# Peptides against a protein of PDB entry 3PUK: the designs that were tried, part 225

Target 1, 227 residues: chain A of PDB entry 3PUK
Amino acid sequence: ERGLKSVVWRKIKTAVFDDCRKEGEWKIMLLDEFTTKLLSSCCKMTDLLEEGITVIENIYKNREPVRQMKALYFISPTPKSVDCFLRDFGSKSEKKYKAAYIYFTDFCPDSLFNKIKASCSKSIRRCKEINISFIPQESQVYTLDVPDAFYYCYSPDPSNASRKEVVMEAMAEQIVTVCATLDENPGVRYKSKPLDNASKLAQLVEKKLEDYYKIDEKGLIKGKTQS

## One batch from the design tools (peptide; made by RFdiffusion4, then SolubleMPNN)

Design b2_p28_7_s2 (from b2_p28_7, 10 letters changed)
Fold by OpenDDE base, seed 5:
Structure b2_p28_7_s2 (fold): chain B 227 residues (1-227), chain A 28 residues (1-28)
Amino acid sequence: as target 1 above (227 residues)
Amino acid sequence: SSSEEREKRKKELKEFNEEAKKKELEEE
Protein backbone atom coordinates (compact mmCIF):
# COMPACT_ATOMS: atom_id res chain seq x y z
CA GLU B 1 0.00 0.00 0.00
CA ARG B 2 1.16 3.52 -0.74
CA GLY B 3 1.78 5.91 2.13
CA LEU B 4 -0.83 8.54 2.95
CA LYS B 5 1.43 11.37 1.71
CA SER B 6 1.71 9.86 -1.77
CA VAL B 7 -2.03 9.22 -1.90
CA VAL B 8 -2.77 12.82 -0.93
CA TRP B 9 -0.32 14.20 -3.49
CA ARG B 10 -1.82 11.99 -6.21
CA LYS B 11 -5.28 13.25 -5.30
CA ILE B 12 -4.20 16.91 -5.44
CA LYS B 13 -2.36 16.36 -8.72
CA THR B 14 -5.37 14.79 -10.43
CA ALA B 15 -8.13 16.89 -8.84
CA VAL B 16 -6.41 20.30 -8.95
CA PHE B 17 -3.37 20.54 -11.20
CA ASP B 18 -4.50 18.23 -14.01
CA ASP B 19 -7.94 19.84 -13.95
CA CYS B 20 -6.68 23.35 -14.72
CA ARG B 21 -3.51 22.50 -16.63
CA LYS B 22 -2.82 24.39 -19.84
CA GLU B 23 0.28 23.75 -21.91
CA GLY B 24 2.83 26.56 -21.61
CA GLU B 25 0.76 28.45 -19.04
CA TRP B 26 2.06 29.45 -15.61
CA LYS B 27 -0.24 30.25 -12.71
CA ILE B 28 0.09 31.98 -9.38
CA MET B 29 -1.11 29.76 -6.56
CA LEU B 30 -2.82 31.24 -3.51
CA LEU B 31 -2.72 29.25 -0.29
CA ASP B 32 -4.13 29.73 3.18
CA GLU B 33 -2.72 28.47 6.46
CA PHE B 34 -4.13 24.96 6.14
CA THR B 35 -3.25 24.34 2.49
CA THR B 36 0.28 25.66 3.05
CA LYS B 37 0.75 22.96 5.68
CA LEU B 38 -0.98 20.37 3.50
CA LEU B 39 1.22 20.92 0.45
CA SER B 40 4.39 21.19 2.52
CA SER B 41 3.57 17.78 4.01
CA CYS B 42 3.27 15.92 0.69
CA CYS B 43 5.29 17.75 -1.99
CA LYS B 44 8.31 19.94 -2.77
CA MET B 45 8.54 23.26 -4.54
CA THR B 46 10.04 21.45 -7.54
CA ASP B 47 6.88 19.35 -7.78
CA LEU B 48 4.76 22.51 -7.94
CA LEU B 49 6.97 23.99 -10.65
CA GLU B 50 6.41 20.86 -12.72
CA GLU B 51 2.66 21.44 -12.36
CA GLY B 52 2.92 24.96 -13.81
CA ILE B 53 3.04 27.00 -10.60
CA THR B 54 5.47 29.90 -10.85
CA VAL B 55 4.81 31.62 -7.53
CA ILE B 56 3.09 30.72 -4.29
CA GLU B 57 1.39 33.54 -2.40
CA ASN B 58 -0.31 33.73 0.97
CA ILE B 59 -3.96 34.66 0.46
CA TYR B 60 -4.03 36.63 3.74
CA LYS B 61 -1.27 39.02 2.69
CA ASN B 62 -1.62 42.16 0.63
CA ARG B 63 -0.36 41.35 -2.85
CA GLU B 64 0.44 43.41 -5.90
CA PRO B 65 -1.81 42.84 -8.90
CA VAL B 66 -0.54 40.54 -11.66
CA ARG B 67 -3.39 41.11 -14.06
CA GLN B 68 -1.94 39.11 -16.96
CA MET B 69 -1.72 35.87 -14.96
CA LYS B 70 -4.40 33.45 -13.86
CA ALA B 71 -4.59 32.46 -10.21
CA LEU B 72 -5.13 29.04 -8.70
CA TYR B 73 -6.78 29.29 -5.29
CA PHE B 74 -6.29 26.19 -3.21
CA ILE B 75 -7.96 27.15 0.04
CA SER B 76 -10.17 25.99 2.88
CA PRO B 77 -13.85 27.02 2.73
CA THR B 78 -13.59 29.47 5.65
CA PRO B 79 -14.96 33.02 5.93
CA LYS B 80 -11.43 34.39 6.23
CA SER B 81 -10.07 32.71 3.08
CA VAL B 82 -13.23 33.42 1.09
CA ASP B 83 -13.20 37.09 2.11
CA CYS B 84 -9.61 37.39 0.88
CA PHE B 85 -10.62 35.83 -2.44
CA LEU B 86 -13.55 38.23 -2.75
CA ARG B 87 -11.23 41.20 -2.19
CA ASP B 88 -9.07 40.02 -5.09
CA PHE B 89 -12.02 39.97 -7.54
CA GLY B 90 -14.77 42.06 -5.92
CA SER B 91 -14.19 45.16 -8.06
CA LYS B 92 -13.89 45.06 -11.86
CA SER B 93 -11.30 47.83 -11.78
CA GLU B 94 -9.28 46.22 -9.00
CA LYS B 95 -9.03 42.58 -10.06
CA LYS B 96 -5.65 41.28 -8.98
CA TYR B 97 -5.48 38.46 -11.54
CA LYS B 98 -6.81 37.59 -15.01
CA ALA B 99 -9.08 34.81 -13.75
CA ALA B 100 -9.47 32.36 -10.88
CA TYR B 101 -9.50 28.60 -10.51
CA ILE B 102 -10.81 27.85 -7.04
CA TYR B 103 -10.43 24.51 -5.29
CA PHE B 104 -11.81 24.05 -1.80
CA THR B 105 -10.41 21.42 0.54
CA ASP B 106 -13.92 20.54 1.72
CA PHE B 107 -17.61 21.30 1.25
CA CYS B 108 -18.14 25.05 1.05
CA PRO B 109 -21.10 26.28 3.12
CA ASP B 110 -24.01 27.64 1.07
CA SER B 111 -23.65 31.10 2.60
CA LEU B 112 -20.05 31.40 1.38
CA PHE B 113 -20.69 29.74 -1.97
CA ASN B 114 -23.63 32.02 -2.71
CA LYS B 115 -21.54 35.05 -1.77
CA ILE B 116 -18.86 33.97 -4.26
CA LYS B 117 -21.39 33.38 -7.05
CA ALA B 118 -23.04 36.75 -6.48
CA SER B 119 -19.79 38.73 -6.47
CA CYS B 120 -17.17 36.92 -8.55
CA SER B 121 -18.79 34.32 -10.85
CA LYS B 122 -17.60 36.06 -14.03
CA SER B 123 -13.97 35.78 -12.90
CA ILE B 124 -14.09 32.09 -11.98
CA ARG B 125 -13.03 29.44 -14.51
CA ARG B 126 -13.34 26.48 -12.14
CA CYS B 127 -14.87 25.85 -8.75
CA LYS B 128 -14.44 22.44 -7.13
CA GLU B 129 -14.43 20.74 -3.75
CA ILE B 130 -11.74 18.07 -3.42
CA ASN B 131 -12.46 16.75 0.10
CA ILE B 132 -8.98 16.81 1.69
CA SER B 133 -9.38 18.25 5.18
CA PHE B 134 -6.39 16.61 6.88
CA ILE B 135 -2.59 16.82 6.95
CA PRO B 136 -0.67 13.58 6.40
CA GLN B 137 2.14 12.92 8.88
CA GLU B 138 3.17 9.31 8.36
CA SER B 139 1.91 6.36 6.31
CA GLN B 140 -1.19 6.00 8.51
CA VAL B 141 -1.04 9.18 10.62
CA TYR B 142 -2.85 12.45 9.94
CA THR B 143 -3.65 15.70 11.73
CA LEU B 144 -7.15 17.16 11.79
CA ASP B 145 -7.71 20.87 11.23
CA VAL B 146 -10.15 21.51 14.08
CA PRO B 147 -9.12 24.40 16.32
CA ASP B 148 -9.25 23.74 20.05
CA ALA B 149 -10.52 20.20 19.50
CA PHE B 150 -8.63 18.84 22.48
CA TYR B 151 -9.84 21.57 24.79
CA TYR B 152 -13.53 21.13 24.03
CA CYS B 153 -13.53 17.33 23.83
CA TYR B 154 -11.98 16.99 27.27
CA SER B 155 -13.60 19.99 28.96
CA PRO B 156 -15.25 19.08 32.25
CA ASP B 157 -17.47 22.16 32.02
CA PRO B 158 -21.06 21.25 31.06
CA SER B 159 -21.48 24.68 29.47
CA ASN B 160 -19.16 23.51 26.67
CA ALA B 161 -21.40 20.55 25.74
CA SER B 162 -22.82 22.21 22.62
CA ARG B 163 -19.37 23.31 21.47
CA LYS B 164 -18.06 19.80 22.10
CA GLU B 165 -20.70 18.37 19.76
CA VAL B 166 -19.77 20.86 17.04
CA VAL B 167 -16.11 19.94 17.37
CA MET B 168 -16.86 16.21 17.23
CA GLU B 169 -19.00 16.73 14.13
CA ALA B 170 -16.15 18.57 12.42
CA MET B 171 -13.66 15.87 13.41
CA ALA B 172 -15.96 13.13 12.14
CA GLU B 173 -16.35 14.91 8.81
CA GLN B 174 -12.59 15.21 8.39
CA ILE B 175 -12.05 11.53 9.24
CA VAL B 176 -14.55 10.64 6.52
CA THR B 177 -12.55 12.69 4.01
CA VAL B 178 -9.47 10.64 4.95
CA CYS B 179 -11.37 7.42 4.33
CA ALA B 180 -12.71 8.72 1.03
CA THR B 181 -9.21 9.74 -0.06
CA LEU B 182 -7.91 6.27 0.77
CA ASP B 183 -10.97 4.65 -0.84
CA GLU B 184 -11.73 2.74 2.34
CA ASN B 185 -14.83 2.06 4.39
CA PRO B 186 -13.27 1.00 7.66
CA GLY B 187 -14.81 -0.65 10.63
CA VAL B 188 -14.44 1.99 13.30
CA ARG B 189 -12.34 0.98 16.31
CA TYR B 190 -11.95 2.86 19.56
CA LYS B 191 -10.90 2.55 23.18
CA SER B 192 -13.49 3.64 25.69
CA LYS B 193 -12.52 6.29 28.23
CA PRO B 194 -14.46 7.61 31.21
CA LEU B 195 -15.81 10.53 29.14
CA ASP B 196 -16.85 8.17 26.31
CA ASN B 197 -15.74 10.71 23.69
CA ALA B 198 -14.21 8.02 21.49
CA SER B 199 -17.48 6.10 21.33
CA LYS B 200 -19.47 9.21 20.40
CA LEU B 201 -16.98 10.15 17.71
CA ALA B 202 -17.01 6.59 16.36
CA GLN B 203 -20.79 6.69 16.00
CA LEU B 204 -20.61 9.99 14.12
CA VAL B 205 -17.92 8.63 11.78
CA GLU B 206 -19.91 5.47 11.05
CA LYS B 207 -23.02 7.49 10.22
CA LYS B 208 -21.14 9.85 7.92
CA LEU B 209 -19.30 7.00 6.18
CA GLU B 210 -22.59 5.31 5.40
CA ASP B 211 -23.99 8.53 3.97
CA TYR B 212 -20.89 9.18 1.88
CA TYR B 213 -20.67 5.75 0.26
CA LYS B 214 -24.36 5.76 -0.63
CA ILE B 215 -23.65 8.54 -3.14
CA ASP B 216 -19.93 8.22 -3.83
CA GLU B 217 -18.35 9.20 -7.16
CA LYS B 218 -18.43 5.60 -8.38
CA GLY B 219 -22.01 4.96 -7.31
CA LEU B 220 -20.84 1.95 -5.34
CA ILE B 221 -21.67 0.72 -1.87
CA LYS B 222 -18.52 -0.65 -0.28
CA GLY B 223 -18.41 -3.14 2.55
CA LYS B 224 -16.40 -2.74 5.71
CA THR B 225 -12.63 -2.88 5.20
CA GLN B 226 -9.71 -3.37 7.56
CA SER B 227 -7.84 -0.24 8.53
CA SER A 1 -22.78 17.88 5.18
CA SER A 2 -25.87 15.74 4.57
CA SER A 3 -26.14 13.41 1.59
CA GLU A 4 -28.85 15.57 0.08
CA GLU A 5 -26.75 18.71 0.37
CA ARG A 6 -23.77 16.99 -1.25
CA GLU A 7 -25.87 15.71 -4.13
CA LYS A 8 -27.36 19.15 -4.69
CA ARG A 9 -23.93 20.78 -4.61
CA LYS A 10 -22.47 18.22 -7.04
CA LYS A 11 -25.16 19.06 -9.58
CA GLU A 12 -24.75 22.78 -9.02
CA LEU A 13 -20.97 22.65 -9.44
CA LYS A 14 -21.25 20.52 -12.58
CA GLU A 15 -23.49 23.11 -14.18
CA PHE A 16 -21.35 25.98 -12.95
CA ASN A 17 -18.14 24.48 -14.32
CA GLU A 18 -19.69 23.62 -17.67
CA GLU A 19 -20.77 27.22 -18.09
CA ALA A 20 -17.36 28.46 -16.95
CA LYS A 21 -15.58 26.20 -19.46
CA LYS A 22 -17.77 27.52 -22.23
CA LYS A 23 -16.88 31.10 -21.32
CA GLU A 24 -13.19 30.21 -21.16
CA LEU A 25 -13.27 28.78 -24.68
CA GLU A 26 -15.00 31.90 -25.96
CA GLU A 27 -12.48 34.27 -24.38
CA GLU A 28 -9.25 32.38 -25.25
Scores: peptide ipSAE 0.571, ipTM 0.917, DockQ to the pose 0.613
Fold by OpenDDE base, seed 1:
Structure b2_p28_7_s2 (fold): chain B 227 residues (1-227), chain A 28 residues (1-28)
Amino acid sequence: as target 1 above (227 residues)
Amino acid sequence: SSSEEREKRKKELKEFNEEAKKKELEEE
């Protein structure tokens, strides 16, 4: 199946579940708001059971310790999610789980990563960044998880100009992760709108795509695919 | 700068995971 959902699921299966799978071992999976939506968009609970997940828990909620089980954290690299993780493992006597496998949906900022290493390194068995910061919809459609994007992009208030740029940057980054997931370097096309947001976003995407593929693991500059 | 940061992080994660794997094997 060539649907975006299938591609995303395959990526998660390979990058997350296969990476930490141990025969006969069950794990508790911790999700945040974004990863809950992401998994819900591309898999069923039965699929997760097949991958050795016994239960899924929300990282933001208070949870009872299950000290004999390892935990799989599939979370966004945000201060909120990281802080919740740190609470689970911050004290030797109060560890909620036996050990942690951490998979971030995107690049984790150095400040957060360093904080994790300093406090919880002994409890971590794996840490990876899988670069999936979008939610697949239908066959080739996706939704961006950029809060207040509409408000900032279409705000007539000049004071929001800086926020608009931040939003555009975040959107561009997510689009790049889609392209990376699909292993495509698309030619960017856009229609001009009165606020020129489409043009600006397109330019940011093009620049980021160029940067991404220049640095690709194989050092191969992939040519632009015709869209 | 973004490219350099990604390469640096990739190396750092590789080293981190290698150490983590070693610890896991020692605990089993």
Scores: peptide ipSAE 0.573, ipTM 0.917, DockQ to the pose 0.513
Fold by OpenDDE base, seed 3:
Structure b2_p28_7_s2 (fold): chain B 227 residues (1-227), chain A 28 residues (1-28)
Amino acid sequence: as target 1 above (227 residues)
Amino acid sequence: SSSEEREKRKKELKEFNEEAKKKELEEE
């Protein structure tokens, strides 16, 4: 029942913890709302301790400085999370931690990334995007972190049409990150319904999957895997 | 395209992390 959870944990362990691990060094880990849910779904506090995390903190809360310790930020690339990070390191005299390792769950917009580089580059030891924007539920079940997805996708109001497209785009992107995490390129299957949302989403997913795997590290198009 | 943006970002992050690593080594 925990196949997907194990895969997600392995991905986080390899991409985040192994990447910044230093023998004998403990870090404070900063989480946002999404990454709190993500880690809670696939690991225990004991697992984090084994990875050199002494304490986890909510990035949105006011925190006391621990200037002698490095901080591991595992956060979503949102203005809110980025702004909280910038508050921690924006002032040279008032840095909350010794240094920062930043791991984004998804592609960070250029505006936010540039803001980070301009303000806090000297404090950052690592910055990566790990492309995990979903929550594992069961062995083959996951939830997407797209706010109001159901509301907009099933809204009969024509005024929500533009927002519906944005939501579908976000959903498609997250599905691609699932596939990338699992190292799978599934064949997309759907049943047509009156609103044709499934067809539109399937087309977006197929397009994004194609784009993603065309430009992978090997430049190879992965064939469709059996799902 | 989303693919071009990802490639650009991959290169940018590589360079960023290389510079960050150099700074870390200098502080140690």
Scores: peptide ipSAE 0.572, ipTM 0.916, DockQ to the pose 0.616
Fold by OpenDDE base, seed 2:
Structure b2_p28_7_s2 (fold): chain B 227 residues (1-227), chain A 28 residues (1-28)
Amino acid sequence: as target 1 above (227 residues)
Amino acid sequence: SSSEEREKRKKELKEFNEEAKKKELEEE
């Protein structure tokens, strides 16, 4: 099936599993809430076993140390997920695994990245941002992982204005990750709404798409495609 | 700018991963 799910799985295989693959080596994979949903949407447990994952653990739960095994962290760049990672490697006595491979679903804020480097750099074998911040539902349908996005975007309360801007940025970034995953630079289309959220979001998406492709791995600017 | 930040991060991650890979190879 050539749907969005297969595209996402292919991206994860290439960007995560192939990147850290070592012959004969098994890893423990740590997931957060988002990446659990993401993987559940596009693969089976058998697929993960084939990629050298022996067990999957929830990063938020207390786990027993497996000090002889390396860990693959596929997590969102959130304070909560990063804090859990730091607890796994923050001290020699608390070190849960032999080493870590970290793959963030999106851009990791400097504050979090600097905190990781300062405390856990010796334990990290890889740190990458793979830009997959959406969940595929079907061939052309996806959901964004932006908490309370609907509430803040459509809230008439002026006290939520600052949060609305943050949500808009997050939504725009996630839409860009969809486009990047599909290897497309679409023309942005939107409907006019009373709160003009659609136009603002469209402008943010266009700007972020331009920025992404200008500084991509190939250094190529892709033209807009019809969608 | 967002573009400058991304470019900076890309370079930083490249350097970070190169050093990490070097350490991994030294441990093997």
Scores: peptide ipSAE 0.570, ipTM 0.915, DockQ to the pose 0.709

Design b2_p28_7_s3 (from b2_p28_7, 12 letters changed)
Fold by OpenDDE base, seed 3:
Structure b2_p28_7_s3 (fold): chain B 227 residues (1-227), chain A 28 residues (1-28)
Amino acid sequence: as target 1 above (227 residues)
Amino acid sequence: SSSEERKKRLEELKKFNKEAEEEEKKEE
């Protein structure tokens, strides 16, 4: 039942921990709501210790400075998480940690990324986007982190139509991140229902998959794979 | 995100991380 969990953990280990690993160095890791759930779903604290994490902290909480240690931020590219990071490093005299490694779970909007560069660039040792915006549940099961998705997708209220589209876009994007994590470009299959949500979502996923796998991180074209 | 947007971001991050690495070496 842990096939997908193992894949996700391996992805995080390779993309995050191996990327910033330094011999003999311990880091403090900062997590937000999503990444707390994500790591909790696919690893144990002992696993994090093996990766050089001495302690995990909630990015939203007030924390005492540990100025001699570097911090690993594994966070979502949201205004809330980014603002918390900026508070940690926005002032040179009031830095919470020695330096920061930032790993976003998804594409960081230009507005947020530019804000980080403008304010804290000298404090950052590395910034990457690892493209994991889902929670693994079982070997081939995952959940999407889209608030109120059920409500908006199944709402009969026409006033929610615009929000429904936003939710579907977010869901489609997250499904693409699953595929990227698994290094797969699957065919999309669905059965239509009266609300046709499955069809709409499938179309969005197919479009986004096409765009995503047109050029991968290495600039290579990826073909369709089996799911 | 579009492929073009991602490509642009990857290039930007590559540059950013290179500069960050150079800065770290200066501090050590």
Scores: peptide ipSAE 0.575, ipTM 0.920, DockQ to the pose 0.551
Fold by OpenDDE base, seed 5:
Structure b2_p28_7_s3 (fold): chain B 227 residues (1-227), chain A 28 residues (1-28)
Amino acid sequence: as target 1 above (227 residues)
Amino acid sequence: SSSEERKKRLEELKKFNKEAEEEEKKEE
């Protein structure tokens, strides 16, 4: 079995770089905090050069216009990252780049997606969601991008119950993206603790996995696998 | 996201990308 890092890189290569590849064309790639960590975990700068990326820029920083080059945005679907994108293309006279290819790491909320369509649709050559919302660490280890997850999941304060549910929902969604990336439908396993958080999370993951594989990209229904 | 929302989004993106490709061909 291939390690998680190689699987993630292969997914990014096929879903992002191969999708927007044009012979002899170089692109500027814009990254946010999450995608910077993601790419650094599974590739080298030399790998990105081979994929036609000349320069990597931080989307949050002020950047000089390079109007003759197309930009590849590989970003999370957050208000902060989307707002930075909108600033790059919001004015016809002040577009920073020739055009944009935008790839979200996960499902983009309707509010943000509609905002992009209303403001920048003519500047976008491609928009896709690639469903990679985790950072690979080791062959079977990954890190979830859910702020304060530990704090809310283990909070003894009942007033945090609503926040706990939101965090668990976000975690479950990201775990499903891992399974989708690995092309697995695992039987969920957990160890029960006094707070029963693992059991609740397991139930959410199972539900979301079922929903995902009902309408996956291949139109296949997969049985339970070992993981 | 729900299965229905994802299905809807996939169709929307297919349409969006098709239109974008057509516009790109006009500019080249």
Scores: peptide ipSAE 0.577, ipTM 0.921, DockQ to the pose 0.628
Fold by OpenDDE base, seed 1:
Structure b2_p28_7_s3 (fold): chain B 227 residues (1-227), chain A 28 residues (1-28)
Amino acid sequence: as target 1 above (227 residues)
Amino acid sequence: SSSEERKKRLEELKKFNKEAEEEEKKEE
């Protein structure tokens, strides 16, 4: 019924913008490479203005302090993005913004999360994980953000076998986030290929879906749906 | 293991956000 873009936008609106919205308050939004692509795929600047975002900034770039405004960080849980955030709030005297709302696109590793808490906890007004690690395309199509996936999955070099597994794992995680966003637990179907990548990926997805829906955000177990 | 980790994180975030809200109220 509804295009994937609309579903993703609705999720972001509810999970991020509605969560931190205050009447009459404008925020600066900080994006990384992935979230820039994500938002660009499912909304317009006018939509962001309606949600109380005055400007969007790239987290990787040097920015002038706006100490009177709160910042909304919508970022991936990567060392690079987290380090940029920490630079913005690492010093009490050099805080770039009044306070921060942080929304991660996926599960933030404990190491990074602990680092944030230890250094910047007093500056953070909200922290959540929204579990959107894909870019919606067209109606029900999406792209995965897994660098070099093609290279590693189809490399004939045995030395890349371990890296191939890492890539497959990352792809499986992103597919799970799609399913979670759509509130579906699909039965996985695949066609075998010479390198058996499809079969391996399908198995990983199935396993991860099972694990995810054992305890969802509401603590409910969802049954499998037909794909 | 993954589900348990997620549950633990959700609880941790709930606590974190509650504390953050309390701090914000003190600053106002």
Scores: peptide ipSAE 0.576, ipTM 0.919, DockQ to the pose 0.571
Fold by OpenDDE base, seed 2:
Structure b2_p28_7_s3 (fold): chain B 227 residues (1-227), chain A 28 residues (1-28)
Amino acid sequence: as target 1 above (227 residues)
Amino acid sequence: SSSEERKKRLEELKKFNKEAEEEEKKEE
């Protein structure tokens, strides 16, 4: 099936599993709330076993140490998830695993990234940002992981104006991740809305798409495609 | 700019991962 789910799985397989694969090595995989939903949407447990994952653990839960095994962290770059990671490796006596491979679903804020480097750098074998911040539902449908996006975007309360801007930026970033995952640079289409949110979002998406492809991993600039 | 920040981060990660790989090779 050539749907969005298969594309997302292929991206994760290439960007995460193939990136840290070692022959004969099994890893424990740590997931947060978002990545649990993401993987559940595009793969089965058997698929993960084939990729060398022995067990899946929730990063938010207390876990017993398995010091002889390396851990694969596939998590969102949030303070909560990062804090849980830091607890696993913050002290020598408290290290849960042998080492960590960490893959963020999106750009990690400098504050969090610097905190990780300062405290856990010696325990990390790989750190990457894979830019998958959406959940595929079907071939052409996805959901964005932006908490309270609807509320803030459509709130008439002026006190939410600053938060609305943050939400719009987050939505734009996630839309860009969809395009990047699909390897497309589409022309942005939108409908007029009473609060003009669609036009603002479209402008943000266009700007971010341009920025992304200008400095992508391949150093290629892609032209706009029809979608 | 967002673009400059992203570029900076990519270079930083490249350096970070290279150093991590070198450290791993020393441990093996």
Scores: peptide ipSAE 0.575, ipTM 0.920, DockQ to the pose 0.744

Design b2_p28_7_s4 (from b2_p28_7, 12 letters changed)
Fold by OpenDDE base, seed 5:
Structure b2_p28_7_s4 (fold): chain B 227 residues (1-227), chain A 28 residues (1-28)
Amino acid sequence: as target 1 above (227 residues)
Amino acid sequence: SSLEKLLERKKKLKEFNEEAKKIEEEEE
């Protein structure tokens, strides 16, 4: 398969499945709302079986313990998803699984990471960030997962200004993860409009791209490319 | 700076995973 979907799948395969793969071992995979959509967009259940996943479970649901199996958590770094994880491992006597491998779709805030470390560090075998916080649709087309983004970005109400900034920041972060996944540092293009949202977003993206590529995995500074 | 924060986080995660790997190797 060609296009953005194949690139995303390849990234997940190498960064998640290959990282925790053990011959002959099956894992339970826990997904949240975002990662359910993400995997559904770029793979089939048969693909997951080939990667050693026996069953997929929703992290938000109450689940029966399977203490003999290890769990792979592929989740967003949100308080909701992290809290559900902590419920699975927070009690020494009530651990739902044998051990956990955690892969976050984006940068995990220090507050959440510290909370995890303090509560269940001994149960965790991996904790990594893979930087995929978008849903692939078509080749070079993706959907951002930012709730109410349209409402806040285009709200005429001044009381929403602070929330608008937060939403813009989240959108910029997700765009950067797309670029990181594709290993590209594109020049930012936008159309100027009265609300100047596109310009603000462009500036945020440029700033975040600069920061990311200064400390990329290869330690290379990449120049801007035409997209 | 944002860069310093990212570097610090990267270091923390690296250290965490190194420790976790040792635990895994000891249990296997």
Scores: peptide ipSAE 0.494, ipTM 0.896, DockQ to the pose 0.767
Fold by OpenDDE base, seed 2:
Structure b2_p28_7_s4 (fold): chain B 227 residues (1-227), chain A 28 residues (1-28)
Amino acid sequence: as target 1 above (227 residues)
Amino acid sequence: SSLEKLLERKKKLKEFNEEAKKIEEEEE
């Protein structure tokens, strides 16, 4: 197996499937656009079956209720994905599944979490952040899932400045998830660019890395490593 | 600070999951 793909799969297996595993229990797994790509990059359907997943459904699509089964939501912490989740559990009469285990690929904003808690708390058995917001391609290659990142980062239009900052934050967060997944705290390296985007991104990454490892449950603050 | 916000979020999630676990145990 390719190194990064195996690492990602191992992380998902440990953080998601092992966390909610119950002997003899099958779950329906709900995926969004990102997590569909993520799982497709690092596992097969047979692997998911072995982990107790009977079927995979797209969270954005209309689905038939399966009220006797619990659902495993592996989704990004976006308003779109969260809204779809809320529609599945918003009312007792409209509940599509018996209960939900929700695993976010990244840090969930407080606003979204509070919205979930206020609406669906009794239906949720788990709500965790896994910190995998990248797509593994090769042993050392990954892609970030930030829509229009290239466009906004390199846009000369000053009207895009605010959006550029948001995109940079999202990119920085995803880079941190790579480091967290690999259990590394690398020294950040970048090439100089005319717009100094690389420097800004590097600073954001360093800050977020520091924050992440300071709050790590292991209580270990790792020093910078060579990468 | 950013760190304080993260810590607060972590605490909230932990508390939420603890409560959720209790509910699950009661249903079993």
Scores: peptide ipSAE 0.498, ipTM 0.897, DockQ to the pose 0.790
Fold by OpenDDE base, seed 3:
Structure b2_p28_7_s4 (fold): chain B 227 residues (1-227), chain A 28 residues (1-28)
Amino acid sequence: as target 1 above (227 residues)
Amino acid sequence: SSLEKLLERKKKLKEFNEEAKKIEEEEE
C-alpha cells in the first residue's frame, strides 16, 4: 500500500527533477533533516541516480567544494537550512558548487528569501516552493512533521497556550500541503474532545484550504473531494 | 490576509526565477 508514496515521488520528480534536468548533467543534491526523511520514504538511491543525482549530501555537514558541479538543494525553508545554503554560496570566491537550484518544501518566509536574494542571487538558477511538508507512510497515510505537537496540544499548562496555537497553525499548513500535492480539497471531519483541539485544527485547515485554492494557478476554487 | 501574502510570494518567486533564467542563459 504505497499509493501516497508514489504520488509524492511523482510530485518531486515533476516539480524538482524535471524542472532542473539537463541532458548529460549530474548534480549534487543537498538535503536537510526533513527532506532526508521524505525521500527515504518514497524513493531509492537508484531512483535518484536516474534523475541525474550523483551524490547526496547533508546540508548541515561540512562538505568539500565540488566547484565544477551544480547543486540541487531540496530543503525546508528554515533558518538553519537557509544559513547552511548561504555558507555554501555567500562568498563569491568560496562557492562550494557551480550554481544552485533551490526547492523548498513549503512557503519560504520573506525574511529568508530576501537574505538569499541579497547574498546569492547570481548563483541561483531556480528557487521554487514545492509544498510537501509531510511524510508518506501508507497508501493514504501521512505523518506531519511538527516538533512537540503532542506535548503542546495536550498540555494542561496555560503557559503553553501560545505555543499550542503555533503548533496547530503549522499542522494545518502541512495538511494543506498534502491536499495541494494530491490536488484534492477534502471535506474536513473531526471528533470533538474535551480540549477541542480537533475542532480548532479543522477550522484552521478549512480556512487555509480556501485561501490556497482561491489563488491556485488557474484562479479556481476547487470543490470538496472524497479524501 | 493570508491570501495576499501567498499572492505576493508567488509574484516574488516568479520574478526571481525569470531573472535567474536570464543569468543562466548568459552563462551558458
Scores: peptide ipSAE 0.500, ipTM 0.899, DockQ to the pose 0.735
Fold by OpenDDE base, seed 4:
Structure b2_p28_7_s4 (fold): chain B 227 residues (1-227), chain A 28 residues (1-28)
Amino acid sequence: as target 1 above (227 residues)
Amino acid sequence: SSLEKLLERKKKLKEFNEEAKKIEEEEE
């Protein structure tokens, strides 16, 4: 039995580090809030050094240019993280790094991708989606990173309906990334509550799972598994 | 459909990466 932490680390190694590895080359790694937590949960700094990372920097902070080095961006597909990336490469005369390898933790919205492509395409060597939007805690335990999920999901105030839908969508997406990482297509089970939040979430998960497996490169739709 | 949009996006991303790889190879 492999722990969830080891599975996540293996996924990152294969999908990120192996994808952009060059012999003898060192890269600067840029992380956001989520990916900092993610990597901290499943690896050590020594592990990152072994993968050719010389230094880790926070994407949100002001950084000095290191124009001779390539940068590995492991970030969430959020406007905040993307805007920080764009600041690094948006100016042709003042690029922070030599080139960029971008790995998103989830599906990048078309609006953000198009913005990146329009402004920084010549500086990008890779742009991929890894689909890891959860934090491993124990062997079979994970934590969803959805702020205020409890508040919005259980709010009786109709004015929060829009926020509730956004939160539900985010939760569903993260659950799908867990399934994708574990290569499982679970039969979704839930207990209904008065607000029927569990049912709504289950439906979203099922829909997203179906979409994910249909677009998978292997073209294989797995049957429902017990998880 | 949502699925169609996802497929199109996947194709677009693949094409982007292929082009980016070519540029990288030319620079080396």
Scores: peptide ipSAE 0.522, ipTM 0.904, DockQ to the pose 0.753; fails the geometry check

